# Peptides against a protein of PDB entry 6RGO: the designs that were tried, part 235

Target 1, 392 residues: chain A of PDB entry 6RGO
Amino acid sequence: MALKLLGFNQDATCFSVISSNKGVTIYNCDPFGKCFELEKSTSNDEELDFLVEMLFSTSLIAVVDKTIGASKRKKLKIVNTKRKATICELTFPHEIMDVIMNRKIICVVLKSDQIFVYDISCMKLLRTIDVRGEKLKSTSKFRNSEAVGDIGVRVSLSTDNNSILCYSSYSKSDKENAPLNDIVVFDALKCIQINVLPAVHQSNIVCIACSPDGMLMATASEKGTIIRVFKTIDTENDEPILVNEFRRGSRPSRISEMKFNHDNTLLACVGESDTIHIFALPVTTTEADANEDDTLQQSSHSLSSSINGLQYISKGLANRFGKIIVSKIPTQSQQRHVAYIKIPENAKYRIGFPKDTTNTIHICGEDGNYLVYSIPRNEVGPCTLVKSNTFD

## One batch from the design tools (peptide; made by RFdiffusion4, then SolubleMPNN)

Design b2_p19_5_s1 (from b2_p19_5, 5 letters changed)
Fold by OpenDDE base, seed 2:
Structure b2_p19_5_s1 (fold): chain B 392 residues (1-392), chain A 19 residues (1-19)
Amino acid sequence: as target 1 above (392 residues)
Amino acid sequence: EVTSNVTEEKIKELQELLK
């Protein structure tokens, strides 16, 4: 059967898939099994396409049917999976491209490069964010849907109640083809812009991950060779703080998903390559808990010296051109993965980090595999397979 | 314009799922 992956929920307790024969299926990870099914409403052999976002392990899902007709692609359904009933429906002026949520906020991304921010508790609109801004008044040229790959606004939302929204924005360049290479950090509850990170890549940003606490973000461009990690809120001299620069590979390959683990110690990425990469983040020991365990100090010193090297590079180039050209961190200071998982080249995979096990990763494939891996702590190498299940 | 069929009864059901 043709499977299409939708992804994991926020805590990797469930994942959703489209089965060509059944429609949308949600699986529980532990115990492994089918927990919800949305039956195919149409008898047609049309390729099913859905957006499905689940709110943690709750009975709340957001569903968009993208399969048939322009009207369905504009309709968000909020569904109670336990009652098998639609709670509410919202119809938007444009096609829905993405939906993200936490316990406070639901964000709806439209093909118009608008982000609609709702209070999930009452479905009240808090803000409409027009990412194209005022420049749309002149060039009413809808980019003809020439098969230039899915370059649109990318979003990520913190899974906490602070509801930090990171989104890609167009650079201020007067060029007709301004890249989506800026990041805006937005407090979705207060509806306040917190930060703007200009020109974080040379090309369009195609993947963003926000940390669960909203304190970090990871970004990848269309090249997918370099991943950058920034602080979201904190600035140094009103400039963005680059925490890490990771090299996924030397060859261009699209990154489809990135995720932080729940304690911000790991960043995983997956995409079109045969390899899931896992990167270690420096543990920012806040000085407060310095009392107890002496033993882990030795490995942290080597990473701190590399971060200090990053601060020295920022100060030297900032003064001349007033644009934070994210100075190419010398290729020598680009960290590689600490762990990896090999996957089939032709199978799309999705990733999730469970809350209770910071060194465990859940993955699922369009090949019908659900896999749990242990991430090595003390060595650079392959992850160890702990559990496997199949689904159809 | 965005159209919605949200009702107070459905908001109560939604708030129960958010607990």
Scores: peptide ipSAE 0.594, ipTM 0.960, DockQ to the pose 0.881
Fold by OpenDDE base, seed 4:
Structure b2_p19_5_s1 (fold): chain B 392 residues (1-392), chain A 19 residues (1-19)
Amino acid sequence: as target 1 above (392 residues)
Amino acid sequence: EVTSNVTEEKIKELQELLK
C-alpha cells in the first residue's frame, strides 16, 4: 500500500501516517500499536493528502484534508480522538500549508504567506502575521506560489509554554525575487517580535527547527549542505549569535525535517539523502547560581572541543550593492555528524526524540518501518538499532 | 475572512483536553 508519513508528535510518543486505503492512522510508539484511525470519507481513487498535528499524547489533534479537488484544503478541524468527534472547524481565505501547536498556541500557515496565531484554550485569534505585507511596504509583486514549487513560509514552535515561534521571512533586498532567507523570532503568547536574523542562508530556507525550550534554532536552505544553529533571543552587539555550523554533506540534498533532543545536546536531520545525520551541540552551561556547597572533585573530563568558532554574523561591509556578506565560518571549522543512520534510497523518513531518553531517536519510513536507534555517546559512528516494528 | 463554528460548550470540551 502507498504510505505517506505525517511525522511524530512533540515527544515522539506517537506518529501519524496516511494509508491510501484507510485514511489517517495514528500509532503509539510504546506499546507499539494503532491508537486512532480517521476513515477515508471518499471512495475516489484520489491520492489522499492530510495535515495532522497531535498535541503530545493527548486526545487533541488538528486535521486538514489537503486531498486535490477537496474544498476542505482551507478548513482546519480540531478533533477529539477519544470521542472521534470534531470540536470545532475554522475556514481560512487561503489553502493551509502547515499547522503547528503546543499546550498554549496553535499556528496556521497559509499559501498566502500568512501565519494565524491562536490561543488554543479558546481558539481566539491573537495575531495575523503577514510575511508578504512586511515586504509590501516595497512594490514587490505577490510571488505566485505556483511557479516556485514547495517554497513557502517555514515555521517552528517551541514545545514549552514560552511558545517561541521561528519563521522564515523575505529579505529586504529590492529584488523582485527576494529569497525567504531571513528568520523572525516571535513570542507567540505576547505577540511580540523578539529578534530578526537577516540572510542566514544565501537561498530560501526550506527547514527550521526550534529547540523545545525555544533558546536555539536550526536552519537549512534549499542546498541542504550546511545547517546553522543560532540563539533565538540572545544577541551580542545587536547581532545574531551563530552557535554552530554543521556540514551535512558536499552534494546538494533537501532536508525535510530537523529536530533537537529534549536537552539541546543533539540535532538530527533527515531528507532526500540515504542518511539521517545527528550532530552534537555544545552543552550551554547555564550559569546555575553558584551556591557554595560540597567539594566533590569528580574529574569530568569534559571533551572541551574548543568552541573557538562562535563567529558573529558580523555585518560584513555593506558593499555598495547591499550584499550582507554572511561571514562564512571557514570550512575547516564546520562540524560533521557525530552519529548517523543509513535509510533506504528514495524512502521518506521522519524523526522524533523521546523525552526520557536523550540518546535515543525514533524514526519511521514510508516503507512501513518504525525503528528505535541508540545514539553513540563517546565515538563517531553508526547508531545501533534497538527496536523495530512494522505498520501498514 | 476566517469563519469559525466555535461555541462556548466546545471551548469547555477543548479545555478539558488541555488538562
Scores: peptide ipSAE 0.601, ipTM 0.960, DockQ to the pose 0.910
Fold by OpenDDE base, seed 1:
Structure b2_p19_5_s1 (fold): chain B 392 residues (1-392), chain A 19 residues (1-19)
Amino acid sequence: as target 1 above (392 residues)
Amino acid sequence: EVTSNVTEEKIKELQELLK
């Protein structure tokens, strides 16, 4: 049967799929099995399309039925999975493109490049962010949004209660075709813009990941060759702090998903390539724990890969037009993956990091495979398959 | 405009799922 992957929940305890014959199925990862099924509302042989966002291991899901007609595509349902009942429905003026949530916030992304931020506890609207609104003041021409079908506002939300929202924004260029290559960092609870990272890529941003604690973000462009990791809140001399620049590959390939592990030590990416890449993040030793003198002389030959924390002060090279360009890290200092997983060509995969095992990654494929891999710690190489299950 | 069918009873149910 044709499967479509929706993804893992925030803690990788469950994943959601669309089965052409059944509708939406949520699988539990351990023990492996179906935990929820949303039956197809219509007998029509129409291709099923849904958005499903699950709140951790709770019985709360957000659902958008995109299968039939423009009206359903505008409707968010909050569903209690234990009761198989709709709690509430919200109908938006435009098609819903994405839904993200944590224990405090739901964000709804519309095709209009609007982000609706809700307090989940009462479903009260806190903010409408109009990502076009700054651009509309300068360029009255509605570019026919028809041709740019795949390029919309991207969002990521921290899984903690601080609710740091990262979203792609249009560069302030007077060009009718300003790319979505700026990042805005937003406190979703306070409804305050915290930071703006200008021109983090040369082309549109197609993937964003926020760390669980909201302190880091990863970004990838349409080119998908370089992944950049930034601090979200912290700035150095009012300039964005680039923590890492990773090279996924030399060939262009779309990245569909990125995730940090729970302790911010790993970043994984998946997309149209035959390879899931896993990158190691430098552990920022917070200076605080310098005091405990515990003498354990274990001669760990730290392969001090001198990750000289070159604080690449992103000297924003003002281009000829005064635009801050994020300084490209020299190709020699671009880190490669530390681990990888080979996946079938043309199979879409999704990734998740469990909380309890920082060196484990969960993956699932439209090929009906759910796989658990162990990530090597001390060597660059393939991940080891630990567990496999199949679903249909 | 956004339309909603949220009720106080349904908000209580939602709050129990967030615990």
Scores: peptide ipSAE 0.600, ipTM 0.961, DockQ to the pose 0.903
Fold by OpenDDE base, seed 5:
Structure b2_p19_5_s1 (fold): chain B 392 residues (1-392), chain A 19 residues (1-19)
Amino acid sequence: as target 1 above (392 residues)
Amino acid sequence: EVTSNVTEEKIKELQELLK
């Protein structure tokens, strides 16, 4: 049967898939098993397409039927999985491209490059963000999204109650073909813009991940060779703080998903390549109040690779020719993965980090495999397979 | 324009799922 992966929930306790014969299925990870099914409404041999956003292990899901020819591509359904009933429906002026949520906020991304921010507790609209801005309203040339591939506004939301929203935005270049290479950081609860990171890549941003606490974000461009990690809120001299630059590979390959683990010590990425990469983040020692005197001399040789704080002044030197030269971080400062998983070629995979086991990663494939891997702590190498299950 | 069928009764059901 043809499977299409939708992804894991926020804490990797469940994942969702589309089966051509069954419709949407949600699996529980532990104990492994089917926990919900949404039956297909159509008898036709049409390729099923859905957006499904889960809210942790709750009975709340957001669903969009994206099946070709369906008038439903503009309709968000909020569903109670326990009752198998629609709570409410919202119909938007444009096709829904993405849906992301936490316990406070639901964000709906439209094909019009608009983000609708709702208070989930009352389904009240808090803000409409127009990523094109008022000047581009006159250029009613919808990018014919057919000719220029899946380039649209990308979003990520913190899983905590602070509800930090990161989204890709158009650079301020007066060019009709400005890239989506800026990042905006937005407090979705207060509806305030916190930060703007200009020209974080040379090409369009195609993947964003926010940390669970909203303090970090990871970005990847269409090239998918470099991943950049930034602080979301903090700035140095009004400039964005680059925490890490990771090299996924030398060959261009699209990154489809990135995730932080729950303690911000690991970043995983997956995409069109045969390899899931896991990167170590520097442990920011929060200055916990070291008032307690206990002299345990555990000489943890922290490999303090002295990150010489090369202030990467993103001098977007607007050269006289209107080319934003993104300062390339020297290739020598680019970190590689600490761990990896080999996956079948041409199989799409999704990733999730469980909350309670920060050195464990969950993965699932369109090949029908659900796999649990242990991440090595003290060595660079392959992850170890701990558990495997199959689904149909 | 965004249209919705949200009712006060359905908001109560939604709030029970968020607890």
Scores: peptide ipSAE 0.595, ipTM 0.961, DockQ to the pose 0.910

Design b2_p19_5_s2 (from b2_p19_5, 5 letters changed)
Fold by OpenDDE base, seed 2:
Structure b2_p19_5_s2 (fold): chain B 392 residues (1-392), chain A 19 residues (1-19)
Amino acid sequence: as target 1 above (392 residues)
Amino acid sequence: ELTSDITEEKIKEIRELLE
């Protein structure tokens, strides 16, 4: 059967799939099994296309049926999975491209490069963000740029109640074809822009991950060779703080998803490559709990010296050109993965980190595999398979 | 225009699912 992955929920307790025969199925990860099924609305052999966003392990899901007709692609249904009933429906002026939520906020991304931010508790519109609108004040030509299929505004939302929204924005360059290579950090609750990270990549950003606490953000461009990790809120001399630069590979390959684990110690990425890569993040030891055991000190010194080397290079280049050229981290300081998972060629996979086990990753494939891996701590190497289940 | 069928009863049901 043709499966299409929709992904994990925020805490990787569930994942969603489209089955050509059944419609949308939601699986529970532990115990493994079907927890919800949404039947296909049509008898036709049309390729099913849905957006499904689940709110953690709750009975609340947001659903967009993209299968049939331009009208359905503009409708967001809020569904109670326990009652198997639509609670409410929202209709948008344009096709829905993405939906993301937490316990406070639902964000709806439209094909018009608009982000609608709602208070989920009352479904009240808090803000409409027009990502094009800042550019349109300069160039009145609505080119019907048939936005070449897959390049649009990308979003990520913190899973916590702080509701930090990171989104890709168009560079302020006077070029007609300015890339989506800026990042805006937005407080979705207060409706305030917190930060702007200019030109974080040379090409369009195609993947963003916000940390669960909203303090970190990972970005990847259409090249998918380099992943950059920034602080979201904190700045140094009003300049963005680049925490890490990771090299996924030398060959271009699209990254479809990135996730932080719940303690911000790991970043995983998946995409068109035969390999899921897992990177270690430096643990920001808050200076306060300096009292416990001496033994882990040796590995932290090597990482801190590389970060301090980054700070010295940033100060020298910032002053001269007014463009924050994110100082190319010397290719020598580009970290590789600490762990990996091999996946079948041409199989699309999705990733999730469970809350209770910081060194465990959940993955699911369009091949019908749900897999749980243990991540090695003390060595660079393959992850160990802990659990396997199949779904259809 | 944005259209919604949101009633007070539907808002109550959403809140009960957020708990």
Scores: peptide ipSAE 0.566, ipTM 0.919, DockQ to the pose 0.821
Fold by OpenDDE base, seed 3:
Structure b2_p19_5_s2 (fold): chain B 392 residues (1-392), chain A 19 residues (1-19)
Amino acid sequence: as target 1 above (392 residues)
Amino acid sequence: ELTSDITEEKIKEIRELLE
């Protein structure tokens, strides 16, 4: 049967899949089993296409049926899975490309490069962000709205209540073909732009991940060779906004998903390659007051030595050309993965980090495998398979 | 144009699912 993966929920307690014969199925991870099924509305052998976003382990899901007709692709359904009933429907002016949510906010991304931000508790529209309209106001050249091909606005939302929204935006360069290589950081609750990270890659951004707390953001371009990790907020200290640069590989490969673990110590990425990569993040020790005593000499070999290659662009150059955030980090300072998982070639996988186990990763494949891996912390190597299940 | 069928009863049901 053809399976299409939708992904894990925010805490990796459930994952969603499209089955060609059944429709949408939600699986519980532990104990493993079906927890919800949405039957297909069509009797025909048409290729099913859905967006499904689940709110943690709750009975609340957002559903978009993309299978048939331009009208359905513009409708968001809020569904109670326990009742198997649609609570409400929202209709948009354009096709829905993505839906993300947390306990406070729903964000709906349209093919028009608009982001609609809702308060989930009352389904009130808080903001419409027009990424194209912002570009058109900055660039006097009306580009014909030719169909945005495979490259559109990408979004990620913090899973916490702070509701930090990161999205890709068009560079302000006078070049007609301005890439989607800027990042905007937005407080979705207050409806305030917090930060703008210009030109974080040379090409279009195709994947973004926000940390659960919204303090970190990871980005990858269409090349997928380099992953960059940024602070979302400018610290008052002259600290670099770019905190990490990771090398996934030397060959171009699309990254489809990235996720932080719940303590911001790991970043995983998956895509079209035969390998899931897991990177270690430096623990930002907030210098909480070092009160005195206990000398537990755990020899944390400080991976700190490789970050010294971040050439602080002296204050003088930053003032004239805007915040050039991405100086040439020497290729020698690019960290590799600390752990990896081999996956079948041509199988699409999704990733999730469970809340309670910081050294565990959940993965699921369009091959019908749900797999739980243990991540090595003390050595660079393969992850160990702990549990496996199959689904149809 | 944005259309919705949102009522106070439906908003109550959403809130009960957020808890």
Scores: peptide ipSAE 0.569, ipTM 0.919, DockQ to the pose 0.862
Fold by OpenDDE base, seed 1:
Structure b2_p19_5_s2 (fold): chain B 392 residues (1-392), chain A 19 residues (1-19)
Amino acid sequence: as target 1 above (392 residues)
Amino acid sequence: ELTSDITEEKIKEIRELLE
């Protein structure tokens, strides 16, 4: 049976899949089992394609039928899974490319490079972001969207109520072929642009992850060799703060998904490679007032990798043409993974971090495997398989 | 144009699922 993965919900309590014969199925992770099924509405042997975004462990899902030939590609359904009923439907002017949500906001990404931001509590449109309209009025020769394959606006939303939206934008280059290599940070509730991170990669951004609290953002380009982690809101001298630069690998490989764990200590990435990579983030010691008392000298050899805050002194050599050349961070400062999972070649996987266990990762594959791994704390190495289940 | 079939009853049902 051909399975297509849709992904985990925000807390990794559920994941969704498309089964060619059944339609959309949602699985509960613990106890493992089918919790919802959306049957195929048509008997046609057409390859099923859906977007499904689940709101945590709630009975609210957003569904888009993307099946080829379906007039439904422009329709967002809000579904009550307990009732197995559509609550409401929104129709858009263009095909829906992505849907993300939290308890406050739904964001709908269109093929037109527009982001529609809704208040979920009343389904009111708060903002339409036109990522193309922010380009200078250079002659809108529509890039013949046919030749530029899977390159579109990427988005990520904080899972908290602050609703920090990060999206890829086009660089201000006068070139008809400006890359989607800028990031905009947007307060989705207030509808205010908070920050702009220019030229965070040399090529198009294909993956973005926002931290649960919205304070961090990870980015990867179409090369997928380097992952950059930035602060979203905070700036230093009006410049973006680069927190981490991770090396996934030396060979180009597309990253399909990245996620932070719930305490911002880990970043995982998955894609076309045979390896899920897990990176450690430096714990920003907020100066909690360490009241002096309890002397227990547990010699935690803090691998204080003194990540000396490499103040990304953008010595912007403002070369005459305003190209902010992201200075190549010395290859020596690029951190590698602290942990990894080997996955079957040609199997697409999705990742999720459970809320209650910061050193655990959930993964699921188009091979029909749902796997729970323990992440090593004190050593660089493979993750340990803790639980395995199969689905079809 | 955007079309929506959202009613006050449907909004109430959404709110009850957000709790």
Scores: peptide ipSAE 0.580, ipTM 0.922, DockQ to the pose 0.863
Fold by OpenDDE base, seed 4:
Structure b2_p19_5_s2 (fold): chain B 392 residues (1-392), chain A 19 residues (1-19)
Amino acid sequence: as target 1 above (392 residues)
Amino acid sequence: ELTSDITEEKIKEIRELLE
């Protein structure tokens, strides 16, 4: 059967799939099993296409049926999975490209490069973000991406209540083909722009991940060779703070998903390559109160030593347009993965980090495998398979 | 145009699922 992966929920307790014969199925990870099924609306042999966003382990899901006609692709259903009933439906002016949520906010991304921000608790529209801005409305050539891979606006939302929204934006260039290589950091609750990171890559951003607490973000371009990690809110001298630059590989390969673990110590990435890469992040010691005296000398030689370089984005030559050229970290100082998982070639996978086990990763494949891996702590190497299940 | 069928009863049901 053809499976299509939709992804894990925010805490990796569930994942969603499309089965060509059944419709949408949600699986629970532990104990492993089906927890919800949405039947096909049509008996036709049409290729099923859906967006499904689940709110943690709750009975609330957002669903977009993309299978039938341009009108349904504009409808967002809020569904109670326990009742198997649609609570409400929202209709948008354009096709829905993505839906993300936390306990406070739903963000709906449209093909028009608009982001609609809702308060979940009352389904009130808080903000419409127009990523093209008013001046670019005239070039209304909607990308006719027939190609499975269109360079749209990318979004990521913090899973906490602070609701930090990171999204890709068009660089301020007078060129008709401005790349989506800026990042905007937005407080989704207050509807305030917090920060703008200009030109974080040379090409379009195709993947963004926000940390659970919203303090970090990871970005990858269409080249997928370099992953950059930034602070979201903090700035140094009004310049963006680059925390890490990771090398996934030397060959171009699209990254489809990135995730932080729950304590911001690991970043995983998956995509078109045969390898899931896991990178270690420096532990940001929050200077907690230095008051308590206690002498315990435990010389944990944590691998903390080498990455104290908050690498200042060196003032590369400000060419006439004041563009902060993110100084490329020299290729020799680019960090590699600390761990990896080999996956079947051409199999699409999704990744999730469970909340309670920061050194465990959940993965699922369009090959029908759900796999749990242990991540090595003190060595560079392969992850160890701990549990496997199959689904159809 | 943006349209919705949201009622107070439907909002109540959503809030009960957020708890």
Scores: peptide ipSAE 0.578, ipTM 0.921, DockQ to the pose 0.907

